# Ledger of designs, part 33: peptides against a protein of PDB entry 2KNC

Target 1, 74 residues: chain A of PDB entry 2KNC
Amino acid sequence: KGPDILVVLLSVMGAILLIGLAALLIWKLLITIHDRKEFAKFEEERARAKWDTANNPLYKEATSTFTNITYRGT

## One batch from the design tools (peptide; made by RFdiffusion4, then SolubleMPNN)

Design b2_p16_2_s1 (from b2_p16_2, 16 letters changed)
Fold by OpenDDE base, seed 1:
Structure b2_p16_2_s1 (fold): chain B 74 residues (1-74), chain A 16 residues (1-16)
Amino acid sequence: as target 1 above (74 residues)
Amino acid sequence: ELLEELLKKLEELLKL
């Protein structure tokens, strides 16, 4: 059978489309994995900063309880 | 390598 020019053209077009689609999927996957790792690191740093704030000796509670020593309840 | 394998597959399809 002579070369089916239509099969050749369709196979080349199909291969280019599949390679392009595969490249886009790999690119999106790599970005998604990168962003998840960066986000996980950011959440860890934010969690550490929150723990450091809870243990920070400069953190004064907005509410101070004063015992009024002059309050003699009758 | 990958391009040569694709070319071989294309040549196989061309012989069908």
Scores: peptide ipSAE 0.044, ipTM 0.687, DockQ to the pose 0.041
Fold by OpenDDE base, seed 5:
Structure b2_p16_2_s1 (fold): chain B 74 residues (1-74), chain A 16 residues (1-16)
Amino acid sequence: as target 1 above (74 residues)
Amino acid sequence: ELLEELLKKLEELLKL
């Protein structure tokens, strides 16, 4: 029996699709690992900036608790 | 290795 040309064509198309899908999965995995590392670095830099701001003697907390001097709690 | 296995599977499909 000669090679079934349809089986050969479908097998080659299937192989190309599987290679394409594998490449997309590898690409997505690499991006996901990259983004997690970049996000971890960004959160560390943000945490450092918050600590530096809290230790800045020029930082006035925007939360002024106005003690109402007229509130004599009975 | 992997390429040779793929070529053998392709050759097997051609012999069917």
Scores: peptide ipSAE 0.037, ipTM 0.665, DockQ to the pose 0.040
Fold by OpenDDE base, seed 3:
Structure b2_p16_2_s1 (fold): chain B 74 residues (1-74), chain A 16 residues (1-16)
Amino acid sequence: as target 1 above (74 residues)
Amino acid sequence: ELLEELLKKLEELLKL
């Protein structure tokens, strides 16, 4: 039987689709690994900045507790 | 290498 031209066309189309899907999965995996590394670095820098702030004797907390002197609680 | 293996598999499918 001569090569089934339909089987060849469907196999080539299937191969292109599988390669495209594999490339998208690899790309998504690389981005996910990159983003996790960048996020871990960001959380480390944020933790370090918190420690540096706690060790700074000139640091004033941004949160000021204002007691409203005019508030007579009933 | 990978492309040549894919081409060989395509030739094998073409001979079936």
Scores: peptide ipSAE 0.039, ipTM 0.668, DockQ to the pose 0.046
Fold by OpenDDE base, seed 2:
Structure b2_p16_2_s1 (fold): chain B 74 residues (1-74), chain A 16 residues (1-16)
Amino acid sequence: as target 1 above (74 residues)
Amino acid sequence: ELLEELLKKLEELLKL
């Protein structure tokens, strides 16, 4: 059988599309892994900062709660 | 390597 030029053209087009799709999937995967690692570090640092605040005897809460003993909630 | 595999697959498709 002579070379089916249509099969060759369709195979090359299909290969280009598959390479493009694979590159986009790899790129998205790399970004998603990067963002998840950065977010995990941020949540660890935030958790640590909350623990350090709770253990810091110099931390005064910026909010003083005054119980108004005269407030009869109607 | 990858290019040679692609060329072999293209040559196989060309022989069909």
Scores: peptide ipSAE 0.042, ipTM 0.684, DockQ to the pose 0.044

Design b2_p16_2_s2 (from b2_p16_2, 16 letters changed)
Fold by OpenDDE base, seed 3:
Structure b2_p16_2_s2 (fold): chain B 74 residues (1-74), chain A 16 residues (1-16)
Amino acid sequence: as target 1 above (74 residues)
Amino acid sequence: SLLDELLELLKKLQEL
């Protein structure tokens, strides 16, 4: 029964390690899915805000193009 | 705790 006790101890230790590893993998997976959903929501909100801005007749673009007439592009 | 119960079960198995 001596070797059987060692097998039981090793099997229990192995089971605990596997459960812990599985829990960490599930946790990482849940976080990754959550982050992807939050990012997708942010991009959708940004796309809507850009659309609303484009349809606002009072909107003026923040960027201005200035031509530097003194720039000789050589 | 669950760990204490597990250790107790292992001790009982060791006595067999």
Scores: peptide ipSAE 0.048, ipTM 0.677, DockQ to the pose 0.055
Fold by OpenDDE base, seed 4:
Structure b2_p16_2_s2 (fold): chain B 74 residues (1-74), chain A 16 residues (1-16)
Amino acid sequence: as target 1 above (74 residues)
Amino acid sequence: SLLDELLELLKKLQEL
């Protein structure tokens, strides 16, 4: 029964380690899924903001183009 | 505690 006790102890230790590892993997998976959902919402809001900007009459473009009337192209 | 429960389970398994 001596070697059986060692096998039992090692099996319990192994089980605890596997449960801990599984818990960490599940936790990481849940966070990853959460972050992907949050990122998807952010991209949707960004797409909506771009659409709203295009339709907002109060929007002023941050970039202005200027043509130098004195430039002769030489 | 969870540790005490684990030790108790190990003792029970050792008795087998």
Scores: peptide ipSAE 0.047, ipTM 0.687, DockQ to the pose 0.059
Fold by OpenDDE base, seed 2:
Structure b2_p16_2_s2 (fold): chain B 74 residues (1-74), chain A 16 residues (1-16)
Amino acid sequence: as target 1 above (74 residues)
Amino acid sequence: SLLDELLELLKKLQEL
C-alpha cells in the first residue's frame, strides 16, 4: 500500500488546508455581515436623530442662507 | 493535545 499511503497523506494535508481556508472565509464573511448590520443600524439611528432634530422647535440651523443680489454669475 | 491526536490519527492511517 505504498502509493496509497502517499495519496492518503496528501489528501489529508489538502483537506486540512481546505478546512482552514473555509474556516477563514466563513469567519471573514460573518464579520463582514456583522459590520454591515451594525453600520446599517447606526445609519438608521442617525437618520432618526436627524428627523427628531428637524422636529425640535428649539433647533436653529447654524447655517444662514443669504441671497447675494449683487452676484452676477460669470 | 490536538497535535498528539493528529499524530495518532496519522499513525493509524500509516498502518493501512
Scores: peptide ipSAE 0.042, ipTM 0.670, DockQ to the pose 0.057
Fold by OpenDDE base, seed 1:
Structure b2_p16_2_s2 (fold): chain B 74 residues (1-74), chain A 16 residues (1-16)
Amino acid sequence: as target 1 above (74 residues)
Amino acid sequence: SLLDELLELLKKLQEL
């Protein structure tokens, strides 16, 4: 059946395209989940580092604020 | 293998 062979070929091509698209979507999903988990871990570690810094009596803040006492704002 | 099963299915479809 001539037209049936063409339908089968188009069906196979469509299936390959759908599998490829599904694989790309799964890959993107896995990367997105991984990146979000890694970012959440990074923010947690950053929060811990700030807490540890606040409780460390040896920590000296690098930021120093100098007020110019001679500036009168006139 | 999954490939062999796929090829067998494609052959069966080609016979129709």
Scores: peptide ipSAE 0.040, ipTM 0.663, DockQ to the pose 0.055

Design b2_p16_2_s3 (from b2_p16_2, 16 letters changed)
Fold by OpenDDE base, seed 5:
Structure b2_p16_2_s3 (fold): chain B 74 residues (1-74), chain A 16 residues (1-16)
Amino acid sequence: as target 1 above (74 residues)
Amino acid sequence: DLLEKLLEELLKQKLL
């Protein structure tokens, strides 16, 4: 009895599907690792920029609390 | 030939 042509066909289709699924999982894993590294770098750069801004003597906080000198609190 | 040998090997692994 030659190999069941249906069994061979289904095995090839199954192998292609498994390879495709494995490739998608590897791709998703690589992206997830990349995005985590890029996000960590971005948060580090943002932290450095905040420290540099806090130490810059030319940084005027955009929040001018206008103390109304005419407000005599009773 | 190659696919038949691969299928025979997969069937042997399921029988052990």
Scores: peptide ipSAE 0.034, ipTM 0.612, DockQ to the pose 0.075
Fold by OpenDDE base, seed 4:
Structure b2_p16_2_s3 (fold): chain B 74 residues (1-74), chain A 16 residues (1-16)
Amino acid sequence: as target 1 above (74 residues)
Amino acid sequence: DLLEKLLEELLKQKLL
């Protein structure tokens, strides 16, 4: 008994759909891994920029605390 | 981001 032509057609259609779905999943996975690696680099660059700002002699803190030595609280 | 930029470029090319 040869393979039922209907079973062969349904198996080929199912295989094409599974290959298409697998390709979309692989594509999404690759993009997600790429985006996570890019985000990790941006977070590292932001961390470095924070360290560079802290070590930059031109950086002045926006907030300065002054102690008034002449203020005798009554 | 890259896919959105590519989609925006493809949409710009279809609008010309």
Scores: peptide ipSAE 0.027, ipTM 0.545, DockQ to the pose 0.013
Fold by OpenDDE base, seed 1:
Structure b2_p16_2_s3 (fold): chain B 74 residues (1-74), chain A 16 residues (1-16)
Amino acid sequence: as target 1 above (74 residues)
Amino acid sequence: DLLEKLLEELLKQKLL
Protein backbone atom coordinates (compact mmCIF):
# COMPACT_ATOMS: atom_id res chain seq x y z
CA LYS B 1 0.00 0.00 0.00
CA GLY B 2 3.02 2.40 0.27
CA PRO B 3 3.66 2.59 -3.53
CA ASP B 4 -0.08 3.20 -4.18
CA ILE B 5 -0.12 6.29 -1.89
CA LEU B 6 2.94 7.72 -3.70
CA VAL B 7 1.30 7.03 -7.11
CA VAL B 8 -1.91 8.79 -5.94
CA LEU B 9 0.09 11.81 -4.64
CA LEU B 10 2.11 12.05 -7.89
CA SER B 11 -1.11 11.72 -9.97
CA VAL B 12 -2.78 14.56 -7.99
CA MET B 13 0.34 16.75 -8.38
CA GLY B 14 0.36 15.96 -12.13
CA ALA B 15 -3.37 16.80 -12.40
CA ILE B 16 -2.83 20.18 -10.61
CA LEU B 17 0.06 20.99 -13.00
CA LEU B 18 -2.08 20.02 -16.04
CA ILE B 19 -5.02 22.17 -14.77
CA GLY B 20 -2.62 25.10 -14.23
CA LEU B 21 -1.17 24.66 -17.74
CA ALA B 22 -4.68 24.36 -19.26
CA ALA B 23 -5.77 27.57 -17.45
CA LEU B 24 -2.69 29.41 -18.82
CA LEU B 25 -3.42 28.13 -22.36
CA ILE B 26 -7.10 29.21 -22.11
CA TRP B 27 -6.01 32.62 -20.74
CA LYS B 28 -3.46 33.07 -23.57
CA LEU B 29 -6.08 31.99 -26.14
CA LEU B 30 -8.65 34.49 -24.79
CA ILE B 31 -6.07 37.33 -24.85
CA THR B 32 -4.97 36.36 -28.40
CA ILE B 33 -8.60 36.33 -29.65
CA HIS B 34 -9.29 39.65 -27.87
CA ASP B 35 -6.11 41.25 -29.30
CA ARG B 36 -6.93 40.04 -32.86
CA LYS B 37 -10.48 41.49 -32.58
CA GLU B 38 -9.17 44.79 -31.17
CA PHE B 39 -6.47 44.97 -33.88
CA ALA B 40 -9.06 44.26 -36.61
CA LYS B 41 -11.28 47.03 -35.16
CA PHE B 42 -8.28 49.39 -34.99
CA GLU B 43 -7.38 48.70 -38.66
CA GLU B 44 -11.05 49.28 -39.64
CA GLU B 45 -11.09 52.57 -37.65
CA ARG B 46 -7.80 53.60 -39.36
CA ALA B 47 -9.28 52.76 -42.76
CA ARG B 48 -12.42 54.83 -41.89
CA ALA B 49 -10.25 57.71 -40.59
CA LYS B 50 -8.40 57.71 -43.95
CA TRP B 51 -11.77 57.98 -45.81
CA ASP B 52 -13.11 60.62 -43.36
CA THR B 53 -9.85 62.59 -43.80
CA ALA B 54 -10.61 62.79 -47.55
CA ASN B 55 -14.03 64.32 -46.72
CA ASN B 56 -12.69 66.61 -43.94
CA PRO B 57 -12.36 70.20 -45.35
CA LEU B 58 -9.60 70.78 -42.71
CA TYR B 59 -7.42 68.03 -44.23
CA LYS B 60 -4.66 69.60 -46.28
CA GLU B 61 -2.89 67.00 -48.40
CA ALA B 62 0.78 66.95 -47.42
CA THR B 63 1.66 66.37 -51.10
CA SER B 64 0.74 69.19 -53.47
CA THR B 65 1.78 68.38 -57.04
CA PHE B 66 2.42 71.61 -58.95
CA THR B 67 2.15 70.88 -62.67
CA ASN B 68 4.16 73.62 -64.36
CA ILE B 69 1.88 74.43 -67.36
CA THR B 70 4.88 76.29 -68.90
CA TYR B 71 6.87 73.03 -69.27
CA ARG B 72 6.87 72.43 -73.01
CA GLY B 73 9.09 69.42 -73.40
CA THR B 74 11.24 70.13 -76.45
CA ASP A 1 -14.99 11.10 -12.44
CA LEU A 2 -11.25 10.26 -12.12
CA LEU A 3 -10.49 13.36 -9.98
CA GLU A 4 -13.58 12.71 -7.79
CA LYS A 5 -12.50 9.06 -7.30
CA LEU A 6 -8.96 10.24 -6.37
CA LEU A 7 -10.42 12.81 -3.91
CA GLU A 8 -12.74 10.16 -2.41
CA GLU A 9 -9.78 7.75 -2.09
CA LEU A 10 -7.73 10.49 -0.33
CA LEU A 11 -10.68 11.26 2.01
CA LYS A 12 -11.18 7.52 2.81
CA GLN A 13 -7.44 7.11 3.60
CA LYS A 14 -7.55 10.09 6.05
CA LEU A 15 -10.66 8.68 7.80
CA LEU A 16 -9.13 5.12 8.44
Scores: peptide ipSAE 0.039, ipTM 0.659, DockQ to the pose 0.062
Fold by OpenDDE base, seed 3:
Structure b2_p16_2_s3 (fold): chain B 74 residues (1-74), chain A 16 residues (1-16)
Amino acid sequence: as target 1 above (74 residues)
Amino acid sequence: DLLEKLLEELLKQKLL
């Protein structure tokens, strides 16, 4: 008894759909990995710029901390 | 590079 022609057609259609879905998942994964690597590089460069600013003797913080001499914490 | 390219494309779209 040969394979049922309907089972063969449905299996071929299912295989094509699974290959298409797998290709979309791989594409989405590659983009997501690329974007995360680039964001990590951007955060590293931003962290470096903060260190360079802290080492600049001309950098004056916009926020001054005033110590209240009259505050005796009981 | 992709974020810089995306930022450049967004800047070009706003300048145009």
Scores: peptide ipSAE 0.029, ipTM 0.483, DockQ to the pose 0.009

Design b2_p16_2_s4 (from b2_p16_2, 16 letters changed)
Fold by OpenDDE base, seed 2:
Structure b2_p16_2_s4 (fold): chain B 74 residues (1-74), chain A 16 residues (1-16)
Amino acid sequence: as target 1 above (74 residues)
Amino acid sequence: ELEQLLLELLERLREL
């Protein structure tokens, strides 16, 4: 009954620490899964927006390439 | 399930 009280106290402390660690790991895992799903959706929407812009006949390229006829590349 | 796990934990703690 003497050594048993110390074992019980250490086991309860160990259990609380393990539950706390498990809760933090689960919380981090849930956030990481959420963020990965949101990022995957964002990258899909960004890809679709880029494809739509490339096929949109209303998209005028902001860059006009002027061939400088006076540029003798020497 | 949680209650059974708690009872099993209490039983194991009582055997020590």
Scores: peptide ipSAE 0.032, ipTM 0.611, DockQ to the pose 0.037
Fold by OpenDDE base, seed 4:
Structure b2_p16_2_s4 (fold): chain B 74 residues (1-74), chain A 16 residues (1-16)
Amino acid sequence: as target 1 above (74 residues)
Amino acid sequence: ELEQLLLELLERLREL
């Protein structure tokens, strides 16, 4: 039985489509893994920068509480 | 359905 040329053509077309879809899925997976690693690093750097902001010698809290020693409340 | 289509494809490829 010679190879049915239509079955061979359809199988080759199906294989090309499956390879194309697999390549797109692998590409999207690689990007998603990359972006998650970069985002995790960025959140760690932001967390560290938030700790360094607590130690920023230029950050004066906008609220200073002064106890007026001369205020005798009547 | 997808598994049956895959099995039929593999059977057709084996007859070639």
Scores: peptide ipSAE 0.028, ipTM 0.589, DockQ to the pose 0.030
Fold by OpenDDE base, seed 3:
Structure b2_p16_2_s4 (fold): chain B 74 residues (1-74), chain A 16 residues (1-16)
Amino acid sequence: as target 1 above (74 residues)
Amino acid sequence: ELEQLLLELLERLREL
């Protein structure tokens, strides 16, 4: 019983294809996890920058309330 | 686990 050379070749080809597919799935998973972590950091930094803008003494609200001290309502 | 599955696969392929 010599190993059926065809069975050995098909098994090796199948193993290479499965390893290649597994590597692509792992790669896609790692990128997806990386992108989600980077996006979460970006949203945290954006939230902090919005807080710093609210505490920035240069931030003038677009609404200037002018108190007219000269208005004597009759 | 993975190495044992690979060895068992190689043994089964050798028995065919």
Scores: peptide ipSAE 0.033, ipTM 0.610, DockQ to the pose 0.038
Fold by OpenDDE base, seed 5:
Parts: sequence; structure tokens; C-alpha cells
Structure b2_p16_2_s4 (fold): chain B 74 residues (1-74), chain A 16 residues (1-16)
Amino acid sequence: as target 1 above (74 residues)
Amino acid sequence: ELEQLLLELLERLREL
């Protein structure tokens, strides 16, 4: 009773495919965790830059509120 | 656990 050459071939092919798929899933998971950490750092740096800009005494807000002195609210 | 599963799989493949 030699092993069915087809069963052995299919099992080896299936094992290689499963290992390859597992490696891709692990790789994608590691990249996704890395990207989330980098994005969190980027949002923290962006928040710090916004706070630093708001505390700069030379920063003039681009939004000028024009009070229309001719608007008598009835 | 993984080594035992691999050994059992190899043993089942050897019985065919």
C-alpha cells in the first residue's frame, strides 16, 4: 500500500498554500498594527502643531469676523 | 500542541 501519490501531492500543495496564506495574514496584521501606531503619532503631532500655532502671538486667524456696524438687529 | 498535530497528520498520511 504505497501512499496515494495524488493524496500526498494534494496534501503538500494544500500545506504550502495554507502556510503562504497564514504568512500573508500575519504580514497584513503586522502592517495594520504598524500603520495604526504611525497614524496615532501623526494625529498627535498634528494636534501639537495646532496647539503651538494657537499659542503663537504672531498667528493672525485667517477667519476675520466682520461685525457689520450698520446691522441694527431689529 | 502544533508539533503533536503535525505528527498525527504525518502518521495519518503514512497509514494511507
Scores: peptide ipSAE 0.030, ipTM 0.594, DockQ to the pose 0.034

Design b2_p16_3_s1 (from b2_p16_3, 13 letters changed)
Fold by OpenDDE base, seed 4:
Parts: C-alpha cells; sequence; structure tokens
Structure b2_p16_3_s1 (fold): chain B 74 residues (1-74), chain A 16 residues (1-16)
C-alpha cells in the first residue's frame, strides 16, 4: 500500500508548522531573557547611581549647626 | 542534530 499522499502532505505541513512555531518560541524566549537581563542591569545601575548621589561625600548638608559656646543664657 | 535525525527517520517511515 503506497503511503497515503494525504498523510504525507499533512505530516510535512505539520512538521514545517511545528518547526516555525518552535523557532518563534525560541526567538521570543531569547529576546525576553535578554530584555530582562538588560532591564535588571539598568535598574541596578540606576539604583547604584541614586545611592552614590545620596552618599555623595561632596554633598555636605548646607546646614551646619554652630553651637555658640559664648552664649551664657541668662 | 538529534532532531534532524528524528525528522529524517520520520520521513523514511512515511515513505514505506
Amino acid sequence: as target 1 above (74 residues)
Amino acid sequence: LELLLLLLQLALELLE
């Protein structure tokens, strides 16, 4: 019994569709992993830059409290 | 490579 030409055609079409879908899923997965890693790195760098700005030793609070030692409150 | 061999085997099985 020769292979049912319909079964062969449907199997080849199904295989092509599955390969195409698998390739799209792999591509989407790679982009999603790349984007999440880049975004996580960007947020870490932004967090570090904010922490470095908050701990900038060049930012001395302009408010220095001077205790006047000569003020003997009557 | 294994997936390509499986597809080749399936193509041969469909040709019998």
Scores: peptide ipSAE 0.039, ipTM 0.661, DockQ to the pose 0.144
Fold by OpenDDE base, seed 1:
Structure b2_p16_3_s1 (fold): chain B 74 residues (1-74), chain A 16 residues (1-16)
Amino acid sequence: as target 1 above (74 residues)
Amino acid sequence: LELLLLLLQLALELLE
């Protein structure tokens, strides 16, 4: 059977479109994996900054409890 | 690689 020129042209066009779509999907997947790794690093750095802030020796609690030594509760 | 081989096979089958 001689090659159906229309079938060959449509198959080549279809193959190019599929390769292009596959390349875009791979590209999007790589970016998504990269962004998730960067976001995970950002959340880790933010978590560390929260821990450092919680232990900040400059943070004075607004409430100071004074034990009044003179108060003998009878 | 396999996808390229499948595309090559399909191109050969369409040339027959």
Scores: peptide ipSAE 0.042, ipTM 0.672, DockQ to the pose 0.134
Fold by OpenDDE base, seed 2:
Structure b2_p16_3_s1 (fold): chain B 74 residues (1-74), chain A 16 residues (1-16)
Amino acid sequence: as target 1 above (74 residues)
Amino acid sequence: LELLLLLLQLALELLE
């Protein structure tokens, strides 16, 4: 029986749609993985910069703790 | 590659 032209047409259309959807899913997955890696790197760099600023010899804490020599904690 | 081969096989099987 010759190929039902409608079945062939629908099969080709379905295949194109599936390839298109697969390409979009792969693209979205690659972006999502990239963004997560870039964000993790950014947070690591920000954490390192915070450690470097905390160890900045110019950063004097605004709170001077005076040790009260007269405080005998009973 | 396998998916493309399966699609080609399906297209050939539909052409018989």
Scores: peptide ipSAE 0.042, ipTM 0.671, DockQ to the pose 0.171
Fold by OpenDDE base, seed 3:
Structure b2_p16_3_s1 (fold): chain B 74 residues (1-74), chain A 16 residues (1-16)
Amino acid sequence: as target 1 above (74 residues)
Amino acid sequence: LELLLLLLQLALELLE
C-alpha cells in the first residue's frame, strides 16, 4: 500500500504543530518559573528593606498622625 | 535538528 499521501501530509502538519506547541509551552514554563523566582526575590528584598527601615533610629516616618485637639467632630 | 529527524523517522516508521 503506497503511503497515503494525505496521511503523510497530515502527519507532517501535525508534527510541526505539536513541535510549535511544545516550544511555546516550554517557553511559557521557563518565563513563569523565572518570573516567580524574581518576584519572590523582590518581595524578600522589600521585606528586608522594611525591617532595616524600622530598625534605623534616624528613620522618621514620612506620615505623621496629628490629633487635632480643636476638631470636635460634628 | 537530530531530534526533529528522529521524530520524522519515527512518524515514517509508524506509517509502514
Scores: peptide ipSAE 0.044, ipTM 0.666, DockQ to the pose 0.139

Design b2_p16_3_s3 (from b2_p16_3, 14 letters changed)
Fold by OpenDDE base, seed 4:
Structure b2_p16_3_s3 (fold): chain B 74 residues (1-74), chain A 16 residues (1-16)
Amino acid sequence: as target 1 above (74 residues)
Amino acid sequence: LEEILLLLLKALEELL
């Protein structure tokens, strides 16, 4: 008894659809992982740039405290 | 990958 031609056609169509969906899911997963890694790297570089700016030895605090030695408090 | 293709081919041959 040959396979039911309708069952064969539906199974082949179903397999092609499942492969196509699996390929799209894998592609979306790869992009999502790539974008998350790139974003994490960008936020780390931005954090480092802020830390390097805060520790920049060229940054002198605009506020210097001068003790006036001539002030005799009354 | 090749093993998955061979399994799919074998399943297709068993369905024919």
Scores: peptide ipSAE 0.029, ipTM 0.603, DockQ to the pose 0.198
Fold by OpenDDE base, seed 5:
Structure b2_p16_3_s3 (fold): chain B 74 residues (1-74), chain A 16 residues (1-16)
Amino acid sequence: as target 1 above (74 residues)
Amino acid sequence: LEEILLLLLKALEELL
């Protein structure tokens, strides 16, 4: 029985679609892994910069809390 | 992986 030309055509089309979908999934996975590593590094650097600023002896707090000892609440 | 490739090859031989 000769190959069913319709089955051959549908199988080739299906294979091309599956390869294309697999390539897109691999591409998305690689980008997602890359972006998560870069974002984790950025958040670590940001956290470190915040800690280093808090321990910097030259850092003056922008907010001075003045206890007004002369405030007698009337 | 090799078993899947052999199954695909066999399915292709049955199709042809």
Scores: peptide ipSAE 0.025, ipTM 0.565, DockQ to the pose 0.175
Fold by OpenDDE base, seed 3:
Structure b2_p16_3_s3 (fold): chain B 74 residues (1-74), chain A 16 residues (1-16)
Amino acid sequence: as target 1 above (74 residues)
Amino acid sequence: LEEILLLLLKALEELL
């Protein structure tokens, strides 16, 4: 039986769609792994910077909380 | 990549 031209056409279309979907899934997976590694590195660098800042005797906290004793909130 | 392409080609041949 000669290849049913409709079956061949549908199989080729299905294969192209599956390859496209697989490529998108791989791309999304690579980005997700990259972003998680970069975020973990950023949080580690931030934790180190906070620890170094806390042990620096010359560090003066930039945030000064002034209680305005004259401010009666209306 | 080549192994995946060969598997896809073989699956297409088995469908024909």
Scores: peptide ipSAE 0.032, ipTM 0.608, DockQ to the pose 0.158
Fold by OpenDDE base, seed 1:
Structure b2_p16_3_s3 (fold): chain B 74 residues (1-74), chain A 16 residues (1-16)
Amino acid sequence: as target 1 above (74 residues)
Amino acid sequence: LEEILLLLLKALEELL
């Protein structure tokens, strides 16, 4: 059977569409992996900044516990 | 890349 010109044209169009879709999926996957790595780095840097803030000697707790020396509990 | 192109060419030859 000679090549059905319609089948050949539809197959070539289908192949181009599938390659284009595959390229878009790969591109989206690469971006998503990149963004996750950047976000993980950002969260690590933010976690480190919280630890440094917790040890900041300028951070005075709003709650000061005063031992009342004049309170003689009988 | 070249292997994918050869596979596509072979699939096209099998369809012709």
Scores: peptide ipSAE 0.032, ipTM 0.616, DockQ to the pose 0.205

Design b2_p16_3_s4 (from b2_p16_3, 12 letters changed)
Fold by OpenDDE base, seed 5:
Structure b2_p16_3_s4 (fold): chain B 74 residues (1-74), chain A 16 residues (1-16)
Amino acid sequence: as target 1 above (74 residues)
Amino acid sequence: LLLLLLLLLLALLEAL
């Protein structure tokens, strides 16, 4: 029985769709891995910058809470 | 997806 032309056409169309879907999945996976690494690095740098700002010896908090030891509320 | 591609290839080979 010669190859059913319909089965061949459907198989070729299915193969093209599957290759296209596989390429999109690989592309999405590569982007997702890249973006997660870049975002993790950005959040680490942001965290470090926040710690460095807190430890900046030039940054005097505008609010110094002095506990006045002579304030015995009478 | 790979399994589906393999099944499609097998079905093509059986149809030839």
Scores: peptide ipSAE 0.038, ipTM 0.651, DockQ to the pose 0.131
Fold by OpenDDE base, seed 3:
Structure b2_p16_3_s4 (fold): chain B 74 residues (1-74), chain A 16 residues (1-16)
Amino acid sequence: as target 1 above (74 residues)
Amino acid sequence: LLLLLLLLLLALLEAL
């Protein structure tokens, strides 16, 4: 029996669709892994920059909490 | 996904 031409056509179409979907999923996975690593690095650098700003002797916080030693909470 | 592709290729080969 020659190959059922309909089965061959449907299997080839299915293979092309699956290869296309596979390529898109691999591409999306690679981008997602890259972006997650870059974002994690960016948040780490941003955290370090906040620490460096907090340790800048020229940076005085606009709000200073003074404990009033004369405030006896009666 | 790779397993599904392999199974599809095997099914195509068996249909030939």
Scores: peptide ipSAE 0.037, ipTM 0.637, DockQ to the pose 0.175
Fold by OpenDDE base, seed 2:
Structure b2_p16_3_s4 (fold): chain B 74 residues (1-74), chain A 16 residues (1-16)
Amino acid sequence: as target 1 above (74 residues)
Amino acid sequence: LLLLLLLLLLALLEAL
């Protein structure tokens, strides 16, 4: 029986749609994995920067303890 | 998805 032209047409259309959907899913998956790794790195860098900001070289403690050399606590 | 593609290829081969 010759190929049912309708079955061949629907199968080709279905294959194109599946390839398109697969490409979109692979693309989304790659982006999602990349973004999760990059976001985790940015959160770690932000955490490290916050620890380094605790030693902000621009933040001079407002309390300078001057040991008054003349104050012999008697 | 791969299973569906395989089934589609099999259906195409059976139609030919």
Scores: peptide ipSAE 0.040, ipTM 0.655, DockQ to the pose 0.089
Fold by OpenDDE base, seed 4:
Structure b2_p16_3_s4 (fold): chain B 74 residues (1-74), chain A 16 residues (1-16)
Amino acid sequence: as target 1 above (74 residues)
Amino acid sequence: LLLLLLLLLLALLEAL
């Protein structure tokens, strides 16, 4: 009995769908790995910017404590 | 997914 044409058609359709799904999963995996690497760089740059802002000589704290040496509390 | 693809390929080879 020759190959069942319906089995061949359904197997080819199933193979195309599985290849398409595999390609989408690989694509999503590549994007997810890329985004995690980019996010790690962004967090490193943000950490560096926080250290640079803490050392910014133009940033004066809004609170200046003046010790008045002439104040003799009676 | 890989196992399902392998089973589909085997079923195709048995149907030929």
Scores: peptide ipSAE 0.038, ipTM 0.646, DockQ to the pose 0.128

